Peptides against a protein of PDB entry 5Z08. Designs and how they scored, part 287

Target 1, 168 residues: chain A of PDB entry 5Z08
Amino acid sequence: RQKDEWAKKTSSLMKQLDWFIGEHLGAMLAAEELGGPVVGELMEIDPDDLSAGFNAHGKLKKATSQPDLDRRQRRIDDIWGPQDEQGQAHKRKRGADEALAASAEMRDLIEQLMNKLVEAGGDNSATYVEIPRESAAARFLVRSKVAMFHPNDARRLRLVDFGRDLDD
Target 2, 222 residues: chain B of PDB entry 5Z08
Amino acid sequence: GLPRLIDAIEEASKIPAKRRQTPIKPTIEKLTTHLYTHGASPDSLLRLADLLTLRNHLDQASLAAITRNLYPSSTVSDEVVLRFIGALGHGQLKPTLALQALFLRWLVMVYHLLENPGVLGQVYGVLFDLLDTAAIRPQLCHLLALVTRRKHVRPFRIQAILTLSRQTGGDPNLTGLLRVFKNYYPEIIVGDATKGRASAFKHPDPQWRQHLDEIQQRRSEA

## One batch from the design tools (peptide; made by RFdiffusion4, then SolubleMPNN)

Design b2_p26_7_s1 (from b2_p26_7, 11 letters changed)
Fold by OpenDDE base, seed 4:
Structure b2_p26_7_s1 (fold): chain B 168 residues (1-168), chain C 222 residues (1-222), chain A 26 residues (1-26)
Amino acid sequence: as target 1 above (168 residues)
Amino acid sequence: as target 2 above (222 residues)
Amino acid sequence: MPVQFSPEEQLRLMIEEISVLIRKAQ
């Protein structure tokens, strides 16, 4: 009975997490991936604003020139292309699509991280997820102090085990 | 007058009950009657706070009786508040948890008479860290509900309440406090932790409040 | 500006709570 209540609470909170990712975090992650502000610097990024371009005072931190820049730049250029009425609608749609993609990436990454933590049975070495790239999602999880990179391998990410502190 | 009664009780408090030449109970009754009729001045409140919070040889029934009749005739100073706050928690030199609960209840009932309500906000962390103490939790949550401001609502405190709520099976006082937190940050997601039964933090003693108001009115007319 | 919870703080609260609840459900 008590276990069932905890499972129900888990499910409820997972749905709320999914909502939070989709409704708030996805657009901000997409903005960061598109060379916009780091997540949390602009709290209200309308997905539509992703299409309008970051004003000059939004410190577009020059994303360090890693090779993913070209795809980013192309997406930026595609999102920032000429402001014709048709271009704005396409930009809005692209912004929404990028927010959805970022949301999906974050959801998948969290799911993988949680699954690995459960499967590892307390073995810290088995808790690492291999990430294909340092995404905005991965960086955000680390900044949130919910995940940590492997000290010797930035392609390996693990969830922080918050449950260990309860058994003491 | 009240000062002389306090003097007598202070002297008696230094002596174990078995070694007292005279019973203290009649003096306690005179004190409580005086407090009920006239209230305590700021100076008397401070002396009584020391008597209530410092380790002495007074019996628990006497201490409780004084606390139940501790009507301020005017304001409550920061110093008086801090004496009661300093008496909270675990330790051999601290008052019993039952008496601490009465102190917290008193602070709730006189909160509107504090010279500086902000003093409780400054010691917010001390109060909050005592939430694990079951015996004082109801009154502590009520006090925190009054004291809480936006600056006190922090992620680590939300998590602490959530954790303690799970451990206690959803204590209504913790749920009530979490609702207060949620009022400052309605957007914060705390799962279903606020949907349970919560304390409304109603005034703990309406008769005591009415009597306090009568004492306070007499001051404003003087 | 009213101090709002950062997205990082919100996510942390949720993940921490979920992690604990999962363990309790096992």
Scores: peptide ipSAE 0.520, ipTM 0.760, DockQ to the pose 0.224
Fold by OpenDDE base, seed 2:
Structure b2_p26_7_s1 (fold): chain B 168 residues (1-168), chain C 222 residues (1-222), chain A 26 residues (1-26)
Amino acid sequence: as target 1 above (168 residues)
Amino acid sequence: as target 2 above (222 residues)
Amino acid sequence: MPVQFSPEEQLRLMIEEISVLIRKAQ
C-alpha cells in the first residue's frame, strides 16, 4: 500500500517533469545550443523566436537581412528563407523543431541517468551514462547539481544520488 | 497592583517549593485573575516573559496558567518576542516542549499586537529549523504561515518541507505551510505534496481572542 | 525583477524528489 502511493507520486511528478521540459526548458536549451543565452538568462523563449538566431553576444538577432553567414547561423538562416509568409512559417517550424529536439534529448538523458542509478544497486562505478557530446542538456544538468561528470572522462555523466541519506 | 504580584512571584521563584515559607499558589491565582481582568502592560509582559522562559523553581502548572492568561493590554515589544523565541528548542536550560508550544500559540494569538511584526521575519531561520520537533510543530507551522513572505520561500526550504513531510507521513501542518509557500510562487512544481490534507491555521482560541479584544478596547477608551 | 526560481532550481527540486520517491517505491 505505501509503496503504491510512492509509485503514484513518482508517476505524477514524472508527468510534471515531462511538461516542464517540453513547455519551458526545451526552448531555452535549444537557444543555448544555437549560441544564445545560457538557460535561465532569458526566460520564456518563444520557440518561434529561435528562428531569429543569436549574435556573438547571445542576444536575439533582429530579423535584419544581412547575410553575415557564420556557419552556425546558416542553419538558422536556412530557417530564414524569404520573408514571405511561407518563409516565416518555415522559420517558426524549424524553431519549434529545435525546441522539440532539445526536449527529447533532455528527457532521454534524464531517463538514462535515472535507469543507470537504479540498476547500479549502490555501485557508483556502474551509474555512468556515456554521452555522445557535451550538450546544453548535459551542461544544464551539471549546473543544476543533479548530475556530475566522471573526473577523468567528460563523456561519462552520472546522476547525483539524493537518496543515500535515507539509509542512515 | 500587578508589579507587586510579580515581585512576590519573582522572589518565590528563587526558592524551591519545599523551602518556601508561604504557598505561591494563592499569589499565582491573584496574578492570573489580574491578568484576565486588566491585561499586562509592556513592562509587566517583559518581567513575565523572564519568569516563563528562565529556569526557576516555579511549577509547570503555574507557568502554564500565567501563559494562558498573558493578555497584552497594549502592544508586544520585540524584546518580549525575542525572549520567547530564545526559549525554543532542546536543552537543559530551556522550558519544557509543552510550555514552548503554549508560547508559540500565544505568539500566534498576539501577532496583530506586535510593535514590529518584522522581528519574526528576522528570526525566520531559527523558527524554520525547529520544524523537526514534533511537539511544537503544529503551533510553529501556524506561526510560520503568518510570518512567511516571498523572501523566505527558497528552494532549500521547500526541499526541507518535502523531506520532513515524507518522514512524518504527510503532517497536515507541513502541507499547510507548503501551500503558503506555493501561494507566493504558484508556478513552482512540488508534485502532489500540496494535494493532501492541510491545516487551515484557524485561530486557536476564539474565546481568548474575544477577551483580548475587550481588554484592548478598554485601553482605547482611556 | 521579481525573485523567480531558476530553471536549475526547479529541475533540482523535481529530480531530488523523484529520486527519493523511486527509492521508497522499491
Scores: peptide ipSAE 0.530, ipTM 0.771, DockQ to the pose 0.224
Fold by OpenDDE base, seed 1:
Structure b2_p26_7_s1 (fold): chain B 168 residues (1-168), chain C 222 residues (1-222), chain A 26 residues (1-26)
Amino acid sequence: as target 1 above (168 residues)
Amino acid sequence: as target 2 above (222 residues)
Amino acid sequence: MPVQFSPEEQLRLMIEEISVLIRKAQ
């Protein structure tokens, strides 16, 4: 009975986590990946605003006409075509797609980290997940102090065992 | 008058009960009767706070009786508040946890008479760190519910409440305090910890409140 | 400025709570 209540609470919190990732965190992660502000510097990012891209200083671009756009930004602008209504719609869609992709990456990474922690049965060496790249998601988890890199391998990430830290 | 009664009790408090020439109980009864009838001035409150919080030879029943009759006739100074806050926690020199619970209850009941309500906000951390002490937790949560402002609601304190709530099996006082926190930050996701049974933090003693109001009213007419 | 919880702070609270609940459910 008590275990079932804990399982139900876990499920409820996981749904809230999924909501938080999808509704708030995904757009901020996408912005960071696109060369925008680091997650948390800009608390409210509309996925539609991601379509404007970011300048070399991590600020939203208002007008496409600035000549000194970094090569990465030019590629983004070139991919987005002319500023007609269709181009704006395509830009908005792309911003939304990037936010969705970032949300999916974060969800998957958290799930892998949690699963590895459970499977390891207390063996810290078995708790590491191999990450293909240093993503905004991985960096965010480390900044949040919920994950730690392996001391000798920045491609290995583990979840912090909050259960042990509370019993000690 | 009240000062002479306090003088007699202060002198008696220096001597172990077995070595006293006269029983102190009649003097305590006179003091509590006087406090019930007239309340305590700020100066008398400070002297009584010292008697209640400092280690002396007064018995626990006498200390509890004084605390239960500690009606302020006017305001409560920061110094008086800090005496009671300083008496909280574990230690051989500190009052019993039962007496500390009475002090916290008293602070709740006189909160509206504090000269500076902000003084409790300044010692918020000290109060918050005592939440693990089960014997004082109900009154402590009630006091914190009154004192908490947006500046006090921090992630580490939310986590501490969540942890302690899990350890205690969902103490309704902690759930109540967490709801107060959530009122300042509705957007904070704290899971189902706020959905449980919560304390309503009702006034601890309505009769005491009514009697306090009568004492306070007499001051406004004088 | 309204003191808002950072996304990092919010995530930490959720992950910590989930981690403890998972352990209790085992």
Scores: peptide ipSAE 0.445, ipTM 0.676, DockQ to the pose 0.225; fails the geometry check
Fold by OpenDDE base, seed 5:
Structure b2_p26_7_s1 (fold): chain B 168 residues (1-168), chain C 222 residues (1-222), chain A 26 residues (1-26)
Amino acid sequence: as target 1 above (168 residues)
Amino acid sequence: as target 2 above (222 residues)
Amino acid sequence: MPVQFSPEEQLRLMIEEISVLIRKAQ
């Protein structure tokens, strides 16, 4: 009975987390991945504004023609292509797609981190998730003090065990 | 008058009950009757706060009776408030937790008469850190519900309430306090912790309030 | 400036609570 109540509360809070990631955090993470501001520096990023891209100083780029932007930055610049109605629609769609991708990455990473913590049964060495890259999502979790990198391997991330202090 | 009654009780408070030449109970009854009829001036409140909060030889029933009749005739000074706040928590020199609960209840009931309500906001941390003390938690949550402002609502305090709520099986007073916090930051996600039964933080004693209002009205006519 | 909760603070509150609840559900 009590276990079922805790499971229900967990499920409810997970749904709220999913909402928070999708509605607020995803756009900010996408902005950071696109060379924009670090998450939290700009609290209200319209996904539509993500399409303008960010200059080397983290400011919204005006459409200046600098050629040698890396493939990801070119994808951002393609999001910020000419201000025709079709270009604006493509920009909005692409900004939305990047926010969705960032949201999905964050959700997946959190899920993996939580699953590993549960599976480890108290063995801290078994709690690490292998991350393919240092993403905005991974950095955000570390800045949030929710996750920690392995001291010797930045490809290994673990969730902070907040529950250990309850068994005392 | 009230000052002479306080003088007599102060002197008696220095002497163990078994060594007193005269019973103190009749003097306490005179004091409580006077307080009920006329209230206490700011100066008298301070002296009574010292009698209530400082370690002396007065019995718990007498201290409780004084506290239950501690009607301010005017305002309540910061100094009086701080005496009661300083008396909270655990310690051999502190009043009993039962008496501390009465002090917190009193502060709730006289909150509107404080000369500076901001004084409680300055000691907010001290009050908040006592939430783990079950015996005073109901009155403490009520006082905090009155005192809480946006500046006091911090992530660590939200987490502390959530933790304590889980440990207590969802104390309605903690749920009520968490709702007050969420009113300042509606966007904060705290799960289902606010959906449970919560205290409404109603006035603890409507009859006491009515009698206080009668005492306060007499001052405005004088 | 109105003190707002940072995204980091909000996420931490949720993850901490979820982590504790998961453990209690075991």
Scores: peptide ipSAE 0.494, ipTM 0.739, DockQ to the pose 0.226

Design b2_p26_7_s2 (from b2_p26_7, 12 letters changed)
Fold by OpenDDE base, seed 4:
Structure b2_p26_7_s2 (fold): chain B 168 residues (1-168), chain C 222 residues (1-222), chain A 26 residues (1-26)
Amino acid sequence: as target 1 above (168 residues)
Amino acid sequence: as target 2 above (222 residues)
Amino acid sequence: MPVEFSPEDVLRLMIEQISELIRKAL
């Protein structure tokens, strides 16, 4: 009975987490990966705002300012194609795709981190997930104090053991 | 009345100081005088919390003056508390760290008037994770000392405080918080971190407390 | 806009709660 209630509550919170990642965090992570602002500097990044691109300082390009074609800007512009209606649609689609990709990466990373923590059975050495790169997702988890890098290996990330009790 | 003063300040807060037709300072002074004399109702507290925590065009001196006179005439709702907690930390949209320190000090001083003190326990992680922010650490540790329960004393938090204590050369506020943790778990090995000077977390302003009590007494008689 | 918790705070609070529940369910 009590375990079933906890399982239901866990499932509910996992759904809320999934929603939060998909609806809010994914776009912000995508923006950071694209050289935009660090997650949390802009609380609401619409996927449509991703389409506008970011300047070298991570600020949204105003539609009216001549694109100072910095190399990152060229990549964004090359990514987002011509400014015509089709180009805007392609830009919006790509922004959405990047947000979806970032959301998927974050979900997968959280799942791996949680699974490794459970599987480790209290062995801290076994709690590390190997990450292919330092992603916006990984950095965000560390900034959130949810995860920590291995002190000697930035490719190894572990979840903070929030559940551990002193009475254990 | 207080609502009309808040209305005027809310409208002024939308306008840059250089574009205001009238100085806001006289209205702020009237507000602070009213707050000092009568306190703020729950509804007024919420509106004032928004003015204090949301990005607007009010100057820091005015915001600080309001915060220093933010006497509740009644209880403090969870919503008001959460406005102040949500305003904590780093970010372009967040209040200055100096103002955040005043908010934390205020929360300490009104802690006994919270409708639900448990709300702070629910956001304990938000507060705890700001301990590395030196500018707010003294007031933050004091608030955490009030809020901490056995359930919050976790191995990862102990380790975090110990690490931060070493990094800060033994901040007395962190030492004080570790002592609070040790009250729940006497077996916690805190090493030399507890041998140092610890903050006693005394009331930050006895005169403010006395004046608050006078305002609260008038409510009980009405 | 109402004062919202940072995404970092939201994520942390959620993961903390989930982690506690998982531990209790095990």
Scores: peptide ipSAE 0.583, ipTM 0.852, DockQ to the pose 0.754; fails the geometry check
Fold by OpenDDE base, seed 1:
Structure b2_p26_7_s2 (fold): chain B 168 residues (1-168), chain C 222 residues (1-222), chain A 26 residues (1-26)
Amino acid sequence: as target 1 above (168 residues)
Amino acid sequence: as target 2 above (222 residues)
Amino acid sequence: MPVEFSPEDVLRLMIEQISELIRKAL
């Protein structure tokens, strides 16, 4: 009975986490990956705002005309094409796709981190997940104090063992 | 009355200081005088918490003056507590770290008036993860010392405090918090981190406490 | 806008609660 209630509560919280990642976090992660603000600096990033791109200072680009766009920003602007109606629609779609991709990366990373923690059976050395890159997702998990990099290897990430008790 | 003063400040807070038709300072002074004399009701306290925690055009001196005079005339609701907790940390939308330190100090001083002290235990992780922020650490450790229960004392938090204590050269507030943890688990190996000077987490302002008690007493007699 | 917890705080609170429940369920 109590285990079943805990399982139900776990499932509910996992659904809430999934919703939070998809509806809120994904767009912010995508913005950070695109050279926008760090996650949490802008609480509401509309996926549509991702389409406008970010300047070198992580601010939303207004109009086209500023010449001092960093090469990376020019590539983003070139990728986003002219501000015609079709270009805006393509930009919005791409912003949505980037948000979905960032959400999927975060979900997968959290799942891997949780699975490794469970599988390790208390061996901290076995809890590390190898990450292919320092993504916005990985950085966010570390900033949130949910995950930690290996002291000697920034490609290895582990979940903080919140569940461990001193009475265990 | 207090509600009308809050109304005027709320309206002024929406407008940049340079664009206000009237100086807000006289209204702030009236508000702080009223708060000092009568305290804030739960409803007024919530409105003031919003003014203090939400990004607006009020100057830092005014916000600090309100916070220093934020005497509850009654209890402090969970909603008010959560406004202040949500305002903590880094971010462009968050109050300054100096103001956050005043909020944490306020929470310490009104802790005994919380309707549900357990609310702080629910957001314990939010508070704990800010320990690396030096500007708020003294007040944060004091609040955590009040809030900490056996359920919060976890191996990862012990290691986090020990690591941060080493990095800070043995901050006495961290040493004090680690001693609180050791009260729940005497077997915690803290090494040399507990041999140093620890904060005693004494009441931050005895005069403020006395004045709060006088305000609270007047409510019980009415 | 109500003062909302940062995304970092929200994620941490969720993961902490999930981790505690998983441990209790094992």
Scores: peptide ipSAE 0.586, ipTM 0.856, DockQ to the pose 0.768; fails the geometry check
Fold by OpenDDE base, seed 5:
Structure b2_p26_7_s2 (fold): chain B 168 residues (1-168), chain C 222 residues (1-222), chain A 26 residues (1-26)
Amino acid sequence: as target 1 above (168 residues)
Amino acid sequence: as target 2 above (222 residues)
Amino acid sequence: MPVEFSPEDVLRLMIEQISELIRKAL
């Protein structure tokens, strides 16, 4: 009975986490990956704002009419297509796709981190997940104090063991 | 009355100081005088918490003056508490660290008036993870000393305090918090970290407490 | 809008609660 209640509560919280990642965090992570602001500096990144791109200082580029010749902007413009209605639709779609990809990466990373912590059975050396790159997702988990890099290897990330008791 | 003063300040808070037709300072002085004399109802506290925690065009001196006179006439709701906790930390939308320190001090001084003191225990992790912020650490450790229960004393938090204590050269507030942890788990090996000077977490303002008690007594007689 | 917790704080609170519940369920 009590174990079943805990399992139900865990499932409910996991669904809320999934919702939070998908509806809020994914767009902010995608913005950071694209060289935008660090997650949390802009609490409301409209996916439409992702399409406008970011300047070298991580600020939203106002649609100023002057073609700033920056190679990064050209890549963003090449990535996001012409300024016509079709180009704006492609830009919005791509912004949504990047937010979805960032959400999926964060979900997968959290799942791997949680699974490794459970599987390790208290061995801290076995709790590390190998990450292919330092992503916005990985950096965010570290800034949130949810995860830590291995002191000698930035490709290894572990979850903080919040559940460990002193009575264990 | 207090609601009309809050209305005027809310309206003024939406307008940059240079574009205001009337100086706000006289209205702030009337508000702080009213708060000092009568305190704030739960509804007024919520509105004032929004003014204090949300980004607006009020000056820091006015916000600090309101916070220093924020006497509850009654209880403090969970919603009011969560406004102040949500305003803590770093970020462009957050209040200044100086104002955050005043909020934490306020929460310490009104802790006995919380409708549900358990609400702070639910957001314990938010408070705990701000211990690295030196500007708010004294008040934060004091609040954590009040809020900490056995369930919050975890190995990762013990290690975090010990690490931060070493990095800070033994901050007496961290030593004080670690002693609170040791009260729940006497077996915690804290080494030399507890041998140093510890904060006693005494009430930060006895005069403010006395004045609060006078305001609270008037409510019980009405 | 009311002051919201930072995304970092939200994530931390959720992961902490989930981790505690998982450990209790094992």
Scores: peptide ipSAE 0.580, ipTM 0.849, DockQ to the pose 0.772
Fold by OpenDDE base, seed 2:
Structure b2_p26_7_s2 (fold): chain B 168 residues (1-168), chain C 222 residues (1-222), chain A 26 residues (1-26)
Amino acid sequence: as target 1 above (168 residues)
Amino acid sequence: as target 2 above (222 residues)
Amino acid sequence: MPVEFSPEDVLRLMIEQISELIRKAL
């Protein structure tokens, strides 16, 4: 009974985590990978904004609203031109695909980190996951203080053992 | 009344100081005088929390003056607490660290008026993870000293404080927090980190406390 | 917009709660 209640609560929180990653975090991670702002500087990144790209300073390429009537017209023509609908659809699709990829990477990384912690049976040396690269997902987990790099190897990441008790 | 003063400040907060038709300072002074005399109701307190925590065009001196006079006339809701907690840390949208230190000091001073003190225990991790921010650490450690329960004292948090204590050369506020942890688990080996001078976490402003008690007393008589 | 917790804070709170529940279920 009590174990079943804990299992149900765990399942509910896992679904909420999956939703949070997919609906919010994935787009922000994709923006960081594309040289955009660090996750948390922009709480709402539209996948459409990912398609616009970022400047060398990590700022969203605001299509330079140069006040020139001609640029507004060109931007309207670049928004409404028939080649531009396909180009915008391709840009939106690319931004969505990048957000989905970032979400999948984060989900997989969290799952690996949790599994390794459980499998290690209290051996801290066995809790490390090998990461292929320093991704936005890996950096975000470290900034969130959810994970830690190995002190001598930035390719090894471990989950913080939040569950460990002093009475254990 | 207080709601009308808040309305005027909310509208002024949307406009850059150089573009305001009237100076806001006289309205801020009226607000702070009213707060000092009567305190803030729960509804007014929520509105003021939004003004203090959301990015707007109010100057830092005005925000600090409001915070220093933020006497609750009643209880402090979970929603008000969460506004201040959400405003903590680093980010372009967050208040200055100086203002965050005032918020943490305020939470310490009104802790006994929280409708649900357990709300701070639920966000304990958010508070704890800010201990590396030197500018807010003194007030943060004081708040954590009030909030900490046995369930929060975990091996990973002990190790985090010990590591940070070494990195800071033994900050007395961290030493004080470790002593609070040791009160729940006397067996915790903290090494030399507890041998140093610890903060006593005394009330940060006795005059503010006395004035708060006077405001709260008037409510009980009404 | 309500002052929302940072994405970092949200993730940490969720992972901390999940980790505690997993341990209690074992």
Scores: peptide ipSAE 0.584, ipTM 0.854, DockQ to the pose 0.752; fails the geometry check

